# Peptides against a protein of PDB entry 6TME: the designs that were tried, part 7

Target 1, 324 residues: chain A of PDB entry 6TME
Amino acid sequence: NRLKRAYIALQAWKKAFYSDPFNTAANWVGPDVCSYKGVFCAPALDDPSVLVVAGIDLNHADIAGYLPPELGLLTDVALFHVNSNRFCGVIPKSLSKLTLMYEFDVSNNRFVGPFPTVALSWPSLKFLDIRYNDFEGKLPPEIFDKDLDAIFLNNNRFESTIPETIGKSTASVVTFAHNKFSGCIPKTIGQMKNLNEIVFIGNNLSGCLPNEIGSLNNVTVFDASSNGFVGSLPSTLSGLANVEQMDFSYNKFTGFVTDNICKLPKLSNFTFSYNFFNGEAQSCVPGSSQEKQFDDTSNCLQNRPNQKSAKECLPVVSRPVDCS
Target 2, 324 residues: chain A of PDB entry 6TME as posed
Amino acid sequence: NRLKRAYIALQAWKKAFYSDPFNTAANWVGPDVCSYKGVFCAPALDDPSVLVVAGIDLNHADIFGYLPPELGLLTDVALFHVNSNRFCGVIPKSLSKLTLMYEFDVSNNRFVGPFPTVALSWPSLKFLDIRYNDFEGKLPPEIFDKDLDAIFLNNNRFESTIPETIGKSTASVVTFAHNKFSGCIPKTIGQMKNLNEIVFIGNNLSGCLPNEIGSLNNVTVFDASSNGFVGSLPSTLSGLANVEQMDFSYNKFTGFVTDNICKLPKLSNFTFSYNFFNGEAQSCVPGSSQEKQFDDTSNCLQNRPNQKSAKECLPVVSRPVDCS

## One batch from the design tools (peptide; made by RFdiffusion4, then SolubleMPNN)

Design b1_p8_5_s2 (from b1_p8_5 with Y5V)
Fold by OpenDDE base, seed 2:
Structure b1_p8_5_s2 (fold): chain B 324 residues (1-324), chain A 8 residues (1-8)
Amino acid sequence: as target 1 above (324 residues)
Amino acid sequence: FAEKVTSL
């Protein structure tokens, strides 16, 4: 019975393919769905004597098509990996029936519409990759109430603010890069317990960086480049004991880049170029260390090469944003 | 269609 439902789903999906350049679904014929390329069967969790479709892996298949509602019949699927295809349309609401969903990777496709809220219905979801799509609108705050290990949202069309619920996330990796997020980074960010990498690149984020970023003691990558951030760098960034890569480039930061930041013990690369910094410690100067790489290009620094003109600097530097 | 990039 379960494999018959899987057969119906997979045959409906094959019919929803517009192009299969690698003939991935060429063997998707007959009732033996466990022999289908990219279909993985396992014993059912509730009955080990029953074989079920437990996983789909169609990564890098370049398949053009859509996800039909009949995929909701794949009720035993825990792994759904379909990255690097040309699937279009929306994620079917019928996937709410896939209550065992553990890893969901639809990245690098042509999906559109709002955030796929069906992902919020999966109680056991640990991995969510929806990057490199055309998802739009608001990010649901409830995404960060999920016990996810990774949240990949980058290269989409998401708008609005970062939800305050971000502090509830237990994810080690979170990417917001290359969206249309706006507003401030929530102060609740400092409550993230397991964060290793966070990327905000290329959004419309603004305001001051919250002091609470300094509580992210496990972060190895912090990239806030290509935004509209203002004010000074928080002195609490000295708390980033494990940061290796830090990028604040292409913002509107002002003030002094301190020794406490540039002397972070694991810092390998610190880019603060294309801002309005008016001073830096000697430890921040490019070439001051063999172990650390710095970029101070296009700031308001004295006696440094490749800086902004006094005419560009004066209007911004003379009106520092107080973040206190 | 583009290559999937990992976070760095």
Scores: peptide ipSAE 0.041, ipTM 0.783, DockQ to the pose 0.037
Fold by OpenDDE base, seed 4:
Structure b1_p8_5_s2 (fold): chain B 324 residues (1-324), chain A 8 residues (1-8)
Amino acid sequence: as target 1 above (324 residues)
Amino acid sequence: FAEKVTSL
């Protein structure tokens, strides 16, 4: 019965292929779905004597097509990896029936529409990769209520603010890069207990950086580059005891870059170029350390090369934003 | 296709 449903689903999917350049589905013939290329079977969790389709891996298959609603018949699938294809349309709501979903990777495709809220219905989901698509609209706040190890949202069309629920996330890696997110980074960010890497690159984020960033003791990568952030860097950034890569470039930051930031014990690269900083500690100067790389280019620093003109600096530096 | 790189 289960494999018969899987056969119906997989044959419907094969019919939904517009192009299969590598003939990946060429062997998708007959009832033996466990022999299908990219289809993986395992004993069912409820009955080890029953074989079920437990995984799909079609990564890098260059398949053009869509996901038909019949995929909701794959009720035993825990792993769904279809990255680096040309699948289009929306994620079917029928996938809500895949209650064992553990890893969902649809990245590097042509998916459109709002955030695939069907992903929120999966109680056991640990990995969500929807990056490099055309997903749009608001990010549901409920995404951060999920016990996810990784959340990849980068290179989409997401808009609006980052939900305050971000502080509930247990993810080690979260990417927001190359979207249209706006507003401030929520103060709740400091509550992210397991965060190692967070990337905000290339959004419309603004306001001051929250002081609570300094509570992210396990962060190794923090990139907030290419946004509209203002004010001084929080003094609490001295709390980032494990940060290795830090990027604040291409913002509107002002003030002084302190020793407490540039002397962070694990810091290997700190980029703060293309801002309006008007001073830096000697420890922040490029070439001051053999172990640390700094970039102070295009700021308002005195006696440093490649700085902004006084005409460009004066209007911004003379009107610092108070973040207190 | 583009490599799935975390933008840094």
Scores: peptide ipSAE 0.042, ipTM 0.780, DockQ to the pose 0.034
Fold by OpenDDE base, seed 5:
Parts: structure tokens; sequence; C-alpha cells
Structure b1_p8_5_s2 (fold): chain B 324 residues (1-324), chain A 8 residues (1-8)
């Protein structure tokens, strides 16, 4: 019986709670698992006459505990939302049995260990949120072979390079922010067909920006701030016809910020502060537009306020990195 | 840095 298996799983999970400050699992008593708070039942896809546990929503429950292997008995679960808790440990490999998994949100917890590769085993996964945890190590290249709508990886401990497979992603939103990613942004990034938002904030990324970024014609948010990027901004950024928010601040960029970038038709905010830019077009000057906000603070610009000293600028500006 | 970057 599917509900009997669900009962075993949910009771094992309740036993794995160290703290339930809102008494969320107080009613997790008896065989009627469909009455459990945060447990949602639906007719089984293979037999509409059979009721199964199809979803878990324990968002914002502040529960401390871990995910026991018995959760692998929840074989009918398609939605698993447990964000904003204090769950710790690793994601159980037994969750590979949850072959209907569609949305997996374990964000804002205390999960540790490597990337939860069990997520790669789910053939129907569309939403993956693992942000605000302590996941570490390499991002598996296979994550971008998944037909995901969103990939939230931010605020973890991931390291290594961004996989070249990123170009295969069909995700509209991808977040890498606040990790330890290193190396260059792959040139394959320009092959992302559905990308709307991509965020690289606060990593150890370096090198030149690939020209292929300019192929991301549907991107509305592009944030590469707080990295180690060098060279000039690619002239191909003029292809970002839908970009609204663009941030290159806190890098090591040099060269001239062009009209073709600052006049992007949908651009509302463009931050390029805390770099080594030695010139900007008049259209890039803060206050030059009522519709666009710019920040040119702490560059090597002439006749602009709040710029770096000549002593700080000269060693960098005189030796620009050639990205050609 | 504690703010959510984006959401669906």
Amino acid sequence: as target 1 above (324 residues)
Amino acid sequence: FAEKVTSL
C-alpha cells in the first residue's frame, strides 16, 4: 500500500526532527497521512482510484533535523518544498526512488556535502532550489543537461569552474552567486536559449568576458559583480536587447564604456563601479538620463567624482589585458 | 549578501 509506505517515511522523518518550534508535525499521528500538516495527497497518475502522497510543503517551519533514508518510500512525491528550515546533513540517495520529482526546494537550510547528485536522477525535474546551504565541491556538468526551468545554486560553497555544458541549459533563471566558482565564464553561455536572469555575484571568476554573452538576447538581468574579470567589456554586449539590470561592479575591467552598451534599449540600471575603466561615453554618465541609472564610482575616469587615484590607476590602465 | 538573488 502506497499510503502505508508514506506513513513509514513520514514517521521516520518525524523521529529525525530535533526541533519543531511551530509543532508542524504535532498532527503527524496515525495512518491518515493525507491529514498531516504539510502533506498533500492526490490521485495517483497510474490509478486515479488510489490516493497517494504527491507533495510535501514544510516551507518556513524552522524545523531542525535531517532527512532520513526512509523518505525514499515517498515514491509518488512530485513536489518537495522544505525551504527555510534547519535541516542538516546530506540529501539521501534513497530519494532516487522519487521518479516523479518535479520541484525540489531545499533552500535556506543547513545541508552539507557535495552537490546532491540524486537530483540528476529525476527525469522530470523542472525546478531545483538548493541555495542558502553549505553544499560544496564541484558542480556536476550534468546539471545543465537537465530540462530545468530554474537552477538556484547561490549562497553555497561550490568551487571549481562553471561547466561548459551551461550552454545546454534551458533554464530561464540561473544563480551562481556567493560561491567559490573560479575560471572563466564558458563561451558556450551564448547558447542558452531561454535565459532571462543569470547571476555570478561574489565568486572567484576571472579572465575576459566571452563575446558570446552578447547572444543572450532575452536576458533581462545580467550580474557579474564582485569577481576578478579583466579586459574590456565585449562590444557584443550591444546585442543584449532586453537587458534591464546589468552589473559589472567590483571587478578589474579596463577600457572604455561605450554608447552601444549604455544606450541598450531596455537598460534601466547599469553599474560598472569599482573597476579600472579609463573612459565612458556621455550616455554612461550618471544623471545623463532620467530613464537609466548609472554608477561609475571608483574607476579611472577623467573629470568624474569619486574616482581612484592616478597612483592606483596607472599600473593597471597602462597594462590593459587584451581579450582578443 | 543575505538577500535572495531571485525567485520564481
Scores: peptide ipSAE 0.041, ipTM 0.778, DockQ to the pose 0.036
Fold by OpenDDE base, seed 3:
Structure b1_p8_5_s2 (fold): chain B 324 residues (1-324), chain A 8 residues (1-8)
Amino acid sequence: as target 1 above (324 residues)
Amino acid sequence: FAEKVTSL
């Protein structure tokens, strides 16, 4: 009986709760698991006459505990949302049995260890949110071979380079922010056909921006702030026909910020502060447009307020990195 | 079920 297996799993999970401040699991008593708060039943896909546990929503429950291996008995679960809790430990490998997994949100928890590779075993996964945890180590390149709509990785402890497989991603939203990623952005980034939002904020990324970024014609948000990027902005950024929010602040960029970038047709906000730019077009000057916001603070610009000193600028500006 | 919005 599928509901009997679900009962075993849910009772094991209740036992794994250290704290339930809102008494969310108070009604998790008896065999009627479909009446449990945050448990959702539906007809089974293979037999409409059989009721199964198809979803879990424990979002914002502030529950402290861990995910026990018995959760692998929830074989009919397609939706697993447990964000904004205090769950700790690792994602159980037993969840590989949840072959219908479609949406997996474990964000805003205390999960640790490497990337939860069990997520790669789910053939139908479309949404993956693991942000605001303590996941560490390398991002597996196979994550971008998945047909995901969204990939949220921000605010973790991920290290190493961004995989070259990123160009295979069909995701509309990808977040890398606030990790320990290093190296260059892969040139394959320009192959991300469905990308709308990409965020690299607050990593250890370096090198030149790849020219292939200009091929991201559907991107509305591009944030590469708070990294170690060098060289000039690619001239191909003029191809970002739909970009609304663009941030390159807190890097080591040099050269001239061009009209072709600042006149992008959908651009609403462009922040390029805290770099080593030595010139900007008139269209890039803050206050030059009513429709666009610019920030040029703390660069090496002449005749602009709040710029770096000549002592700070000269060592960098006199040795521009050639990205050719 | 509601998806979590993009946020940092």
Scores: peptide ipSAE 0.051, ipTM 0.822, DockQ to the pose 0.059; fails the geometry check

Design b1_p8_6_s1 (from b1_p8_6, 3 letters changed)
Fold by OpenDDE base, seed 4:
Structure b1_p8_6_s1 (fold): chain B 324 residues (1-324), chain A 8 residues (1-8)
Amino acid sequence: as target 1 above (324 residues)
Amino acid sequence: LPLVLSLS
């Protein structure tokens, strides 16, 4: 019975293919769905004597098509990997029936519409990759209530603010890059317990960096480049004991870049170029360390090469934003 | 290893 439902689902999906340049679904013929290329069977969790479709891997197949509602018949699927295809349309709500969903990767496709809220219905979801699509609108706050190991949202059309619920996330990696997120980074960010990498690149984020960033003791990568951040760097950034890669470039930061930041013990690369910093500690100067790389280009620094003109600097530097 | 993102 389960494999018959899987057959119906997979044949409906094959019919929903517009192009299969590698003939990936060429062998998708007949009732033996476990022999289908990219279909993986395993013993059912409730009955080890029964084989079920437990996984789909169609990564890098360049398939054009859509996800039909009949995919909701794949009720035993825990792994759904279809990245690097040309699938379009929306994620079917019928996938709510896939209650075993553990890893969901639809990255690098042509999916559209709002955030696929069906992903929030999966109780056991650990991995969510929806990056490199055309998803739009608000990020639902409930995404951070999920016990996810990784949240990849980058290269979409998401807008509005980052939810304050971010502090509830247990994810080690979170990407917001190349969206249309606006507003401030929530102060609750410091409550993220397992965060190793967070990327905000290329959004419309603004305001001051919250002091609570300094509580992210396990962060190895912090990239806030290409936004509209203002004010000074928080002194609490000295708490980033494990940060290796830090990027604040292409913002509107002002003030002094301190020794406490540039002397972070694990820091290997610190980019703070294309801001309005008016001073830096000697430890922040490019070439001051053999172990660390710094970029101070296009700031308001005195006696440094490749800085902004006084005409560009004075209007901004003379009106520092108070982040207190 | 740090996450590699495409720059667009």
Scores: peptide ipSAE 0.027, ipTM 0.715, DockQ to the pose 0.028
Fold by OpenDDE base, seed 5:
Structure b1_p8_6_s1 (fold): chain B 324 residues (1-324), chain A 8 residues (1-8)
Amino acid sequence: as target 1 above (324 residues)
Amino acid sequence: LPLVLSLS
């Protein structure tokens, strides 16, 4: 009986709770698991006459505990939303049995260990949110082989390079922000055909921006701020026909910010502050447009306010990195 | 709308 297996799983999970401040699991008593708070039943896909546990929603329950291996008995679960709790430990490998997994949100918890590779075993996964945890180590390149709509990795402890497989991703939204990613952005990034929003904020990324970024025709948000990027902005950024929000602040960029970038047709906000740019087109000057917001603060620009000193600029500007 | 990195 599928509901009997679900009962075993849910009772094991209740036992794995250290704290349930809102008494969310107070009604988790008896065999009628479909009445449990945060448990959602639906007709089974293979037999509409059979009721199964199809979803879990424990978002914002502030539950402290861990995910026991018995959760692997929830084989009919397609939606697993447990964000904003205090779950700790690792994602159980037994969840590989949840072959219908479609949306997996474990964000804003205390999960630790490597990337939960069990998520890669789910053939139908479309949404993966693991942000605001303590996941560490390497990002598996296989994540981008998944047909995901969204990939939220931000606010973790990932320390690898960004896999070259990123170009295979069909995700519209990808967040890398606030990790420890290092190395260059792969040139394959330009192959991301469905990308709308990508965020690299606050990593250890370095090198030159790949020219292939300019191939991201559908990108509306591109944030590469707070990294170690060097060189000039690629001239191919003029290809970002739909970019609205662009941030290159807090890097080590040099060279000239071109008119072709600042005149991007959908550009609303362009922040390139806290770099070593030594020139900008008139169209890049803050206040030059009523429709666009620019920030050129703390560069090496002449005749602009709030710039770096000549002493700070000269050593960097005189030795520009050639990205060609 | 710009990407919201925070939880909703």
Scores: peptide ipSAE 0.029, ipTM 0.740, DockQ to the pose 0.036
Fold by OpenDDE base, seed 1:
Structure b1_p8_6_s1 (fold): chain B 324 residues (1-324), chain A 8 residues (1-8)
Amino acid sequence: as target 1 above (324 residues)
Amino acid sequence: LPLVLSLS
């Protein structure tokens, strides 16, 4: 009986709760698991006459605990939403049995260990949110081979390079923000066909921006702020016909910010502050447009307010990095 | 819509 297996799983999970401030699991008593708060039943896909646990929604329950291996008995679950809790430990490998997994949201918890590779075993996964945890180590390249609509990785402890397989991603939204990623952005980034929003904020990324970024025609948000990027902005950024929000602040960029970038047709906000830019086009000057907001603060610009001193600028500006 | 990084 599928509901009996679900009962075993849910009772094991209740036992794994250290704290349930809102008494969310207070009604998790007895065999009628479909009445449990945050448990949703539906007809099984293989047999409409059989009722199964198809979804879990424990979002914002502030539950402290861990995910026991018995959760692998929830084999009919397609939706697993447990964000904004205090779950700790690792994601159980037993969840590989949840072959119908479609949306997996464990964001804003206290999960630790490496990337939960069990998520890669789910053939139908479309949404993966693991942000705001303590996941660490390398990002598996295979994550971008998945047909995901969104990939949320931000606010973790991921390190190493961004996989070159990123170009295979069909995701509209990808977040790397607030990790420990290092190295260059892969040139394969330009192959991302459906990308609308990508965020690299607050990593240890370095090198030149790849010219292939200019191939991201559907991008509306591009944020590469708070990294170690060097060189000039790629001239190919003029190809970002739909970019609305662009941020390159808090890097080590040099060179001239061109009209071709600042005159992008959909650009509403362009922040390039806290770099070593030594010139900008008139179209890039803050206040030059009513429709566009610019920030050129703390660069090496002449005749602009709030710039770096000559002492800070000269050592960097005199040694431009050639990205060609 | 701008990307919302915060869950709050």
Scores: peptide ipSAE 0.031, ipTM 0.736, DockQ to the pose 0.035
Fold by OpenDDE base, seed 2:
Structure b1_p8_6_s1 (fold): chain B 324 residues (1-324), chain A 8 residues (1-8)
Amino acid sequence: as target 1 above (324 residues)
Amino acid sequence: LPLVLSLS
């Protein structure tokens, strides 16, 4: 019965393929779905004597097509990996029936529409990768209420603010890069547990960096480059005891880059170029350390090469944003 | 470069 439903789903999906360059679905013939390329069967959790479709892996298949609603018949699927294809349309709401969903990777496709809220219906979801698509609109706040290990949202069309619920996330990796997010980073960010990498690159984020970033003592990568951030760097960034890669480039930051930041014990690369910083500690100067790489290019620094003109600096530096 | 941005 379960494999018959899987057969119906997989045959409907094969019919939804417009192009299969590697003939991945060429063997998708007959009732033996467990022999299908990219289909993985396992004993059912409720009955070990019953074989079920537990996983799909079609990564790097370059398949053009869409996800038909009949995929909702794959009720035993816990792993769904279809990255690096050319699937288009929306994620079917019928996937709400896949209550065992654990890892969902639809990255590097042509999916459109709002955030796939069906992902919020999966109680056991641990991995969500929807990056490199055309998803748009607001990020649902409820995404961060889920016990996810990784949240990949980068390279989409998401807009509006980052939800304050971000502080509830237990994810080790969160990517917002290359979207249209706006507003401030929520102060609740400092409440994130287990965060190792967070990336905000290439959004419309603005305001001051919250002091609470300094509470992210396990973060190894913090990239806030290519945004509209203003004010000084928080002094609390000295709390980033494990940061290795830090990028604040291409913003509107002002003030002084302190020793407490540049002397962070695990800091390997610190880029603060293309801002309006008017001073830096000697420990921040490029070439001052053999163990650390710094970039101070295109700021308002004195006695440094490749800085902005006084004409460009004066209007911004004379009107520092108070973040207090 | 943040490794998380790679599709591997």
Scores: peptide ipSAE 0.030, ipTM 0.741, DockQ to the pose 0.037

